# Ledger of designs, part 163: peptides against a protein of PDB entry 3H8D

Target 1, 122 residues: chain A of PDB entry 3H8D
Amino acid sequence: DMKRQQRFFRIPFIRPADQYKDPQNKKKGWWYAHFDGPWIARQMELHPDKPPILLVAGKDDMEMCELNLEETGLTRKRGAEILPRQFEEIWERCGGIQYLQSAIESRQARPTYATAMLQNLL

## One batch from the design tools (peptide; made by RFdiffusion4, then SolubleMPNN)

Design b2_p24_4_s1 (from b2_p24_4, 13 letters changed)
Fold by OpenDDE base, seed 2:
Structure b2_p24_4_s1 (fold): chain B 122 residues (1-122), chain C 122 residues (1-122), chain A 24 residues (1-24)
Amino acid sequence: as target 1 above (122 residues)
Amino acid sequence: as target 1 above (122 residues)
Amino acid sequence: EVEAELEAQQDLLENNEYLASLFA
């Protein structure tokens, strides 16, 4: 069977409260996504002033991107796509392995490429 | 048969003449490489003040990176690896398709993933 | 550590913008 394509994206964002502030007062965050085929598997948000947000499919569907990959336009946004390792390095540093593991153990995680890879790692 | 891994890298460089100048007087260039398995297939250099340099294996071996991929340390340099499209977009803009085509037609190009892909395109 | 990585990511973005400017 054909393996689903794994694609990763990163875009900066400014908090709503900072949207109309001067540049020096806009604190930049980073939005990360892992798409397993057309559907998101993991999402991560880095903030300059608060802990990272980690999200996994099945558990956090209500907080994650609701669009399929094509609908996001990310594939057409220059500079948005990143290498797998550029996602994974941050994911690991933010405690993503433990987060996803817990989601699997609690049976909250939907099976994805991410869950499969983690189960291979453990 | 197993396909060779295609990997792409980009690093900035400063011209030798600018090495010891103040930052505002250092003009940044960009060095690009396409590795077809362990060996370089294409190299490209962008300069702020002169035309791009395009190099293809077989034709330009004397001017290209002489190290295999592992020897370069590029795989261990954070931020050096780039997506294929990040290389190809610049390659195309710099006339790389025509350059490689000419190298193939003149029988100067060594067969690589790059030559194969171009021959599929034409 | 995460903050340091965030800064590195910002640098990458700036580099990409520079490259785009070469062909603008």
Scores: peptide ipSAE 0.015, ipTM 0.521, DockQ to the pose 0.061; fails the geometry check
Fold by OpenDDE base, seed 3:
Structure b2_p24_4_s1 (fold): chain B 122 residues (1-122), chain C 122 residues (1-122), chain A 24 residues (1-24)
Amino acid sequence: as target 1 above (122 residues)
Amino acid sequence: as target 1 above (122 residues)
Amino acid sequence: EVEAELEAQQDLLENNEYLASLFA
């Protein structure tokens, strides 16, 4: 269970409207993922023109990555994997702790490494 | 023991002879460290003009970082911490497996996470 | 801001990739 490998990833994305613009006019967003073993536990999206999106397993399954870790190819993409703190720092700044806490309290969150760590903190 | 956090770091260095040259004429080296909990287990130095240097705890203590992890300040230096594979990939390319194996066989190596992993591999 | 920190982190990753390529 908590002996599963925790792995974190980040990749950029360009908005469809910007994909044909000059490089200086392309605004980048960022897609983040936390995998608890083979399955995603948390997802986060930073956008240049709207509020960040926070997603947690169990509550937001329909909006989250549907692929297991191996299927994503993230482990094979150079520069995609990041350190835990690189994910958590952004997660905290975006209100991720409160979001996950609320999901646990409403019994919407699936138990993951992330939920366990939060339960220890509170 | 093997429940200790394994952390890896990399920082650049400039040769003393190059420190006053134009940026384009400064050749960078790289200093790598593997910490098994608070104590260094492996150290590696990549040089632009000579072979890499490999060092392992127990055998090379006199040539290795003498500070514990907290004393180094590496955990507080932005961009210094790297992923395990980013260390291991370079370690392997430089002949680190053979070097550590030889140190174990000669009974010079101090037991660390690194020695344990190698013993599992061989 | 979060975006500013993202840019800083991206720079660090790019630097790491450069190092890996230098000795590959």
Scores: peptide ipSAE 0.015, ipTM 0.511, DockQ to the pose 0.066; fails the geometry check
Fold by OpenDDE base, seed 4:
Structure b2_p24_4_s1 (fold): chain B 122 residues (1-122), chain C 122 residues (1-122), chain A 24 residues (1-24)
Amino acid sequence: as target 1 above (122 residues)
Amino acid sequence: as target 1 above (122 residues)
Amino acid sequence: EVEAELEAQQDLLENNEYLASLFA
């Protein structure tokens, strides 16, 4: 079988409380997504003032982007797509491996490319 | 003692995945905040496609706005401030009373005006 | 325990980021 394309994206976000501040006072966060084919597999959110949020499909569906990749428009947003390693490096630094591992072990993770890769690593 | 001013705010937000879509395809969420004096006591986020997120000081500090009220600029954003009941009605509909009650009973909630009021109600 | 704490933190951060993105 042809493996689904793995695509990664990053877009900045600003806290709602900052949207009306001067640019100098707007702290940017970063929204990261890993799409396993058309569907999101992992989501990660970096805040300037909060701990990172790690989300994995199956466990965190209600908190993750429900749009398929095409619906997000991310493929059409210049500069949004990032390299796999650009996602993974941040994911790992934020404890993503441990987070996903726990989700798999508890049978909360939906099988994705990410779960498969982690299972190969462990 | 003069009680700290209780102020409530609501601002719209758009999912990162929607920020580049046509306006017709941008689903707005709503960010709600209750400030007990200068510091946030409760935060609530309504998504068009996810369950509401309820946050209370002490328990959810890492996920809540870390800015004091003045720093948020919300007081200067026209239309951002809402009436207490406009916040409470949504809070209640989203299970906020139960959520805060549990946080208090588990000693996870930081004492705020909200905890005090809930303790008076129960 | 660490995994559970990390998961909880991640959920909180994701929610906050999503909200932040909505407000950006």
Scores: peptide ipSAE 0.056, ipTM 0.469, DockQ to the pose 0.038; fails the geometry check
Fold by OpenDDE base, seed 5:
Structure b2_p24_4_s1 (fold): chain B 122 residues (1-122), chain C 122 residues (1-122), chain A 24 residues (1-24)
Amino acid sequence: as target 1 above (122 residues)
Amino acid sequence: as target 1 above (122 residues)
Amino acid sequence: EVEAELEAQQDLLENNEYLASLFA
């Protein structure tokens, strides 16, 4: 049902290796999620020292959030929710369009709002 | 027309007195705006060293943004747009509900989405 | 709480700057 609400979230993370270091020695990463209704459609991870990780539902389910949106508590975490464009700008910069397109073409992508939007764009 | 889009923005500002100081000596404030369609409905300023400033359309027009939304360039400034709740949480904490209510009761408030929402809440 | 929120907003700004730096 494409009437599902699209919601986007971003939270910082610290690498396990930096967890107990002084604050100045902690390098932050960023975890992004796009939820299409209750379930994740896209996930993205920005790392301070390695390439971004792009994940799409259907293809990368084992690496993605397994909780529904309500279970994540993201909607209740102040500052976690972001605007669609805040997600999409980074997604695009990281090659997300091509990544999702490839997943669709290979029939690995689960149909989501994201796949529908991309299919309309192409 | 209550079908108008509601958009919210936040940008930092540095006090004029701190403008030319070293970065560590600059105290940031925050400027918030709620636009009801093209025109501002509410404005809010958080200061590092003085009480928040609350402004509502109709009452405080001379102190508020005089540009329409498009003229401000806020929609084109990355990171400026915020979620409604990001505005409302601060608005509420600063006494914005009471401030707007008083403005409505005194007939100083211009009708906006904000006034309509508050009237529905009361 | 307002002051605490101001600090939180500042942190958010810093985070945004960091994100921008990832693509610089």
Scores: peptide ipSAE 0.027, ipTM 0.542, DockQ to the pose 0.061; fails the geometry check

Design b2_p24_4_s2 (from b2_p24_4, 13 letters changed)
Fold by OpenDDE base, seed 2:
Structure b2_p24_4_s2 (fold): chain B 122 residues (1-122), chain C 122 residues (1-122), chain A 24 residues (1-24)
Amino acid sequence: as target 1 above (122 residues)
Amino acid sequence: as target 1 above (122 residues)
Amino acid sequence: EEMEELEAQQDLLENNKYLAELFA
């Protein structure tokens, strides 16, 4: 079977309420994505003032990036692509393992590289 | 089948003859490695004054890193790990596709993630 | 605090400068 390339990205975001504030009043969040081939497998959002948001394909499709990787332009954005470990470290810290496991157990998760790797870990 | 993690690394090296020279007289080379799980799949060496060296598992085992990834300490060396594309771009530029293809055709290459990906490309 | 720690990621995308340096 064809093996898909796993690619990871991180970009900063400014909260809508802060968009027009002075720089010192703009608190950055971070948007993380894992693409399993052309399609997103996991998404994670870190916020300066609220809990992280964890999203997995199948379960959270409505809240995740709907564009394929090429459409996002992330591969062409300097500094956006990150190492797998840079994603996984934060994913784990934010409870991503448990979140994805629960999604698998409830049959909400679409099979992805992420689900396969987790099942290998367990 | 268990999917292995693909990890890529780059570290600088100084030519033996330059080890004890002043910094301005030390010309850096670069050592690149692709690990398919615990074992090296590809190695590449860029030199300031000679052609690149390309090495693939099976064919060039005697000239490649013999340590497993954990033994190398590369995962613990800050700045050593690089993105897949950072490896592949240089690999391609140095003729790595043709080199690996030839190794496959001659049945010298050990099956790795690299060989599988190349076969998918062709 | 965690955000500050997470922001400290190094840029891993610049490789062309190394190649250019070696082959210049």
Scores: peptide ipSAE 0.016, ipTM 0.567, DockQ to the pose 0.061
Fold by OpenDDE base, seed 3:
Structure b2_p24_4_s2 (fold): chain B 122 residues (1-122), chain C 122 residues (1-122), chain A 24 residues (1-24)
Amino acid sequence: as target 1 above (122 residues)
Amino acid sequence: as target 1 above (122 residues)
Amino acid sequence: EEMEELEAQQDLLENNKYLAELFA
């Protein structure tokens, strides 16, 4: 149902290798998620020293967050929730449209709000 | 179509009577809007010295913002866009659910994302 | 599992700044 709440989140992370370094030597990455209702639809990871990682439901389930939205605690984490456009800007810049399109065309993508929006756009 | 973008905005305003007073004597109000795609669905005004004003599409068109979302320039105003819950918390606190429900029952409300969500909730 | 590497707060108004800093 396209009436489900679409909620977006971003949290920083530090690489395990930098975890115990001095603050100035810790390189920050960013973890992004789009939840279509209780279930994740898209995930994205920005890294300081490697290419972005893009993941879409159905295709990449084994690599994506397996917790439902409530279980993640993200809704209770201050500053974690972001505006849709704050997610989409980065998603677009990282080639997310093409990635999701390919997943749809290969019949790997699970239908989500994101797949529906893309199919309306194209 | 329930796939339309739901976007929410908040901007401060100063009462005309306070416009030329010293800063400490300017009482701030808040203008809220919910856009269901390009068209406004709900509007709300919080005032420092009078009850909140609630407005819903169809019923209150003459008193609501007549500009489409693009014409408002709100999408280009830094800090104007807010999360859905930031709107809904205030809407609920001000009796927006009952107001919209009454507008639906009296056949005054235009169908919007907001009316659909309410009818799913009840 | 990526949640195990989570860190502190972020400023929503500085999204572009964060991106610029991350990829600089």
Scores: peptide ipSAE 0.017, ipTM 0.576, DockQ to the pose 0.070
Fold by OpenDDE base, seed 4:
Structure b2_p24_4_s2 (fold): chain B 122 residues (1-122), chain C 122 residues (1-122), chain A 24 residues (1-24)
Amino acid sequence: as target 1 above (122 residues)
Amino acid sequence: as target 1 above (122 residues)
Amino acid sequence: EEMEELEAQQDLLENNKYLAELFA
């Protein structure tokens, strides 16, 4: 439904393996989320020393945030919300378009704003 | 076309009548723009002491920014770009939904992302 | 009223440095 807000977020994270190390030994990653209304549509994780992780609703639900947007507290975290383009630029660079397309073709993707936009692009 | 980015901007402005006054006598307004790809779809102006100005493409072209997005330099101005909701919240409060709807009904609105979204809402 | 709300701080574009750090 076009009534749903599309909201995007980014927060840094420290790898679990680095959690108890000194700050100089903690490598920072980045967690990204696209919420289509209250529910997550896409998730992405960037790491300094391994390939990005791309996730889409329906296909990757078990690996994605299970909380609705309000439950995450992201809207109350300063600096967490980002512009759509700030998400999409990274998504595109990481091969997200092809990843989502493949999920649609395999009938694994749950319909979201993201799937609708992609179908309108192709 | 769903290939077009929807980008939103806000910048302060000083009224022409206050341009040559001392800073304490310059009242700040706010200029808002929604760009549907390279071209403006909606414009809004907030003033401290008069009603807001709402403008939509097709109807109000002569009163709206005539530059394409790249020509404006908005993408290069720090702090100018805002989240979609930051635009829409003010747009809604100012009666923008009804204004755009009326422009569609009178056949004055140029088709944009904004008109499409509204038609999907109603 | 609306003007006061609009004066709130925004750091959206300042966060572009984080992207540069990852991809530079």
Scores: peptide ipSAE 0.020, ipTM 0.604, DockQ to the pose 0.056; fails the geometry check
Fold by OpenDDE base, seed 5:
Structure b2_p24_4_s2 (fold): chain B 122 residues (1-122), chain C 122 residues (1-122), chain A 24 residues (1-24)
Amino acid sequence: as target 1 above (122 residues)
Amino acid sequence: as target 1 above (122 residues)
Amino acid sequence: EEMEELEAQQDLLENNKYLAELFA
């Protein structure tokens, strides 16, 4: 069984309310994704004016990227791909470990590389 | 056998002749490294005013980083670590495939992840 | 051109500073 590749991505976004403002007045958010093979396993969104949003596969499918990795075009976007640690550091800071753990315990999380790694940690 | 982690790094350097010039007159070069586990496997240097330098373990040990990865502190330098593709793209453009192949054929290259991957390609 | 591209990539990596602003 070929082990699924873990790939991580980050892209900025501008709030709709700021789209037509001068660049200096646009506040950026950040969209993060972890793909376990072709499918998203974790997603998070950082916002300048509200708490982070954390999402895990199985539990939050409706709010997460619905496209497989290839369909997203992220692999073709320069600067979109990031290192695992660049994702994990933010994930941890945002309480992602606890969030995913809770999703596992509640049987809401779909098994992913992320869930497996977390289970190895516990 | 725990598979050795492949990690890649890039840091800028300033030519000695430019060190004391005004920032706008300093030309940057780039130092790249591929570590196969704790030890460097490949190194390359991009210069603004001369051809790239390509180095492979075994052949070019004397010109390459002599420190193990941990000793370099690269893992602790923000922005130093890069994606594999960020290294490989430049490596390929600089003729790294041919360079490493020649080193293998001449029996000068030390076996590394890089040599193994190249042998799989061929 | 290649050097300029590399600089651009480095600048992109430095955009992590914007993340710090989000956590402020």
Scores: peptide ipSAE 0.018, ipTM 0.548, DockQ to the pose 0.066

Design b2_p24_4_s3 (from b2_p24_4, 10 letters changed)
Fold by OpenDDE base, seed 2:
Structure b2_p24_4_s3 (fold): chain B 122 residues (1-122), chain C 122 residues (1-122), chain A 24 residues (1-24)
Amino acid sequence: as target 1 above (122 residues)
Amino acid sequence: as target 1 above (122 residues)
Amino acid sequence: DVEEELEAQQDLLENNEFLARLFA
């Protein structure tokens, strides 16, 4: 149902290997999530030292958040929620459109708000 | 130099996850700091839902306040400053003596007023 | 505000653990 609330979140992270290093040696990454209602639809990770990771529901469920939105606590985490465009801009830059398209065409993607919007775009 | 001013502070905090919850669902913790002159020597956190966190200079620098005392603004915050005994009593109850002792013995602790006092005690 | 700063610092320090829980 496209009437579900679409919410987007961003969390900075430090590479586990850098966790105990000096601040100047801690390179920051960014974790992004798009929730289509209670369930994650897209996930994205920006790393300082490797290509971005793009994940879409259905195809990448094993690597994506299994908690519903309320269980994540993201809605209660200060500064975590971002605007849709703040997610989409990065998603686009990282090749998310093509990634999701490919997942749809291979019939790996679970239908979500994201798949629906992409189908409207194409 | 043991002639440095020893100052102690306590401030409440709300768990980040509870930030946007109703007041009744915001569980309060307490943050404690011991400043040996301008620099923090010990830090302590009392949480409503997990064991207290004890931190000592040298060992736990990465998790402790990096601001000097003046930069913290604690000296200007009403009700933040506490008596030495108000800190020490909680420190003792939380196992701070043993924690600091262990840090000294492992040569992880930076010498501070706290380490000196402990060595006088033992 | 020192309390807000403290909370922000704590949030940052716990981010990795927070994220890890999302995949538990």
Scores: peptide ipSAE 0.281, ipTM 0.609, DockQ to the pose 0.176
Fold by OpenDDE base, seed 1:
Structure b2_p24_4_s3 (fold): chain B 122 residues (1-122), chain C 122 residues (1-122), chain A 24 residues (1-24)
Amino acid sequence: as target 1 above (122 residues)
Amino acid sequence: as target 1 above (122 residues)
Amino acid sequence: DVEEELEAQQDLLENNEFLARLFA
């Protein structure tokens, strides 16, 4: 059902290796998630010193959030929710369109709002 | 009682104005606290684009943490607690010694472990 | 508000643990 609510979230994090370092040595990353209804459709991770990680449902399930949206508590975390465009802008910059397209073409992607939108775009 | 436990904490924060900005536009500050037993003795705030803020008990009570240590939950926050020297190094760099000394001399400072140590130093 | 700021700071500090829970 493509009429499911689309919700997007962003959470900053400190690299595990930096957790106990001096402030100047703590480099921040960013975790992004797109939920298509109760289930995650896309996930993205920005790191300070390595390439972005892009993940799409179906292909990357084992590396993605396995909790439903309600279970995550994201909707109750102040400041976590972002606008669709705030996600999409970063997604596009990171090559997300190509990544998802490839996943679709290889039949690895689970159908989601994201796959549907891409199909409409192409 | 100068035999009270001295505990020091450090927490990063994002400026209120940056809360909803792009990741690259979110500048991180650092909040430091010195607790002399249950009550705060000194507080320090490092900001990315303005001078450090120094606060001492008695003088700056209205701008300092008003919770007792237990109420803050700081002792239960992984990675929040720091060594005394980690606090003092920054305190000294920010002019904390002079700030506290002035507060003592003006009779604005509440007696704390910090005031006692400074008296011993001078 | 100092207390409000402290809460916000603590939330930020807990982000890693929160994320870790999402991937448990």
Scores: peptide ipSAE 0.281, ipTM 0.593, DockQ to the pose 0.159; fails the geometry check
Fold by OpenDDE base, seed 5:
Structure b2_p24_4_s3 (fold): chain B 122 residues (1-122), chain C 122 residues (1-122), chain A 24 residues (1-24)
Amino acid sequence: as target 1 above (122 residues)
Amino acid sequence: as target 1 above (122 residues)
Amino acid sequence: DVEEELEAQQDLLENNEFLARLFA
């Protein structure tokens, strides 16, 4: 169960409106994902022009990746995989701890490595 | 239904390996798209160093543009839009008719203007 | 360099498409 490998990924993106602007006028966003074994546990999106979006398994399934890790191709995308700390640092800064805690307390979160670690912390 | 506007686009790309080469050593590829109304019906990629890639809606959705036409910004990109014949000529040369036909016969193709026109031809 | 700028843009566009597929 909780012996599943934890893997983290990050992909930059640009706003559609900036797609054909000069490079200096393109503002990047960042998509983040935490996979607990084959399935996503947490997802996070940083946008240049709006607040971060936090998503957790169980609560936000409809807005999150529904493919298993192998199906996503993330493991084959150069530079996509990141270290756990690279994810967690941003997650914490965005209020992810509180967000996940609330999801657990409201019984909306699906049990994952993330929920287990959080409950260990609290 | 089949009253949707058909629009075609082409944009060049350069191989990542050639990104930092001298201009004379950069080989261009070409990305082509056919939109049947808001959604892509066919996609085609010409590469300098490998066979053409043909993609049709329904069969190849995972490899095709998932954005609707408006989201792509293609309509706002100068020189991106091309005439129907400019797409079809290349499509035909690359074996697109046979490719789409096979997708229809295997029941993998999503009905589009392209499938309808092909079935009219055959 | 226009070509280099285009390549950078294309990489980002590819990322956009990749992400779109994940959420579709």
Scores: peptide ipSAE 0.279, ipTM 0.621, DockQ to the pose 0.208
Fold by OpenDDE base, seed 4:
Structure b2_p24_4_s3 (fold): chain B 122 residues (1-122), chain C 122 residues (1-122), chain A 24 residues (1-24)
Amino acid sequence: as target 1 above (122 residues)
Amino acid sequence: as target 1 above (122 residues)
Amino acid sequence: DVEEELEAQQDLLENNEFLARLFA
């Protein structure tokens, strides 16, 4: 069977408090998503003024995108889709490997492509 | 003393979601600014798919242009400057008079040429 | 370019709205 398509997306955002500030005072954040087929597997948020947020399916469902990929419209949003490595590089830098590993070990992670890949690595 | 120069500008923008669509599907918004001397007094944004945004100095500083007029480069951008009436007509249609009035009454508005003119009208 | 900067700002605002819709 064909593996589910792995697709990655990135959306920049500005803090609500900065929305009306001068451009130079608008600090960008970055929202990242990894979809394993139609459903999100990992989510990540980079903030200018707080630690990164790492989220994995199963453990963090309530804080993650609940829409399937088609419902999100991400595939139709120009510039949103990124290469796998563009996601993984940031994920790794933010401690995503350890985060996901812990979620697996605690039996909180839902099996996804991400969990499978990590287990193959370990 | 010479009154501060009142200058008005308009810049079109395209919705981010439409930036990559065919030209016919790119809905334009319009960004408007009123500068009372070097500093912005009013800002207005017309959107194709949401209510107009009205902003007045003092009340909405965080959402308005933070650059002085010279810093914006608007005076050097061909076609950006508009006549006062071209701004005011839209401002009025969008409820700007009431918006500014409320800002004055709530003591949120910074004194500007716009506040002065409105108070002369009332 | 002021227009480009404005467009970029508007893009960010739209992104905020987009994300808000995803998590509303």
Scores: peptide ipSAE 0.287, ipTM 0.619, DockQ to the pose 0.197; fails the geometry check

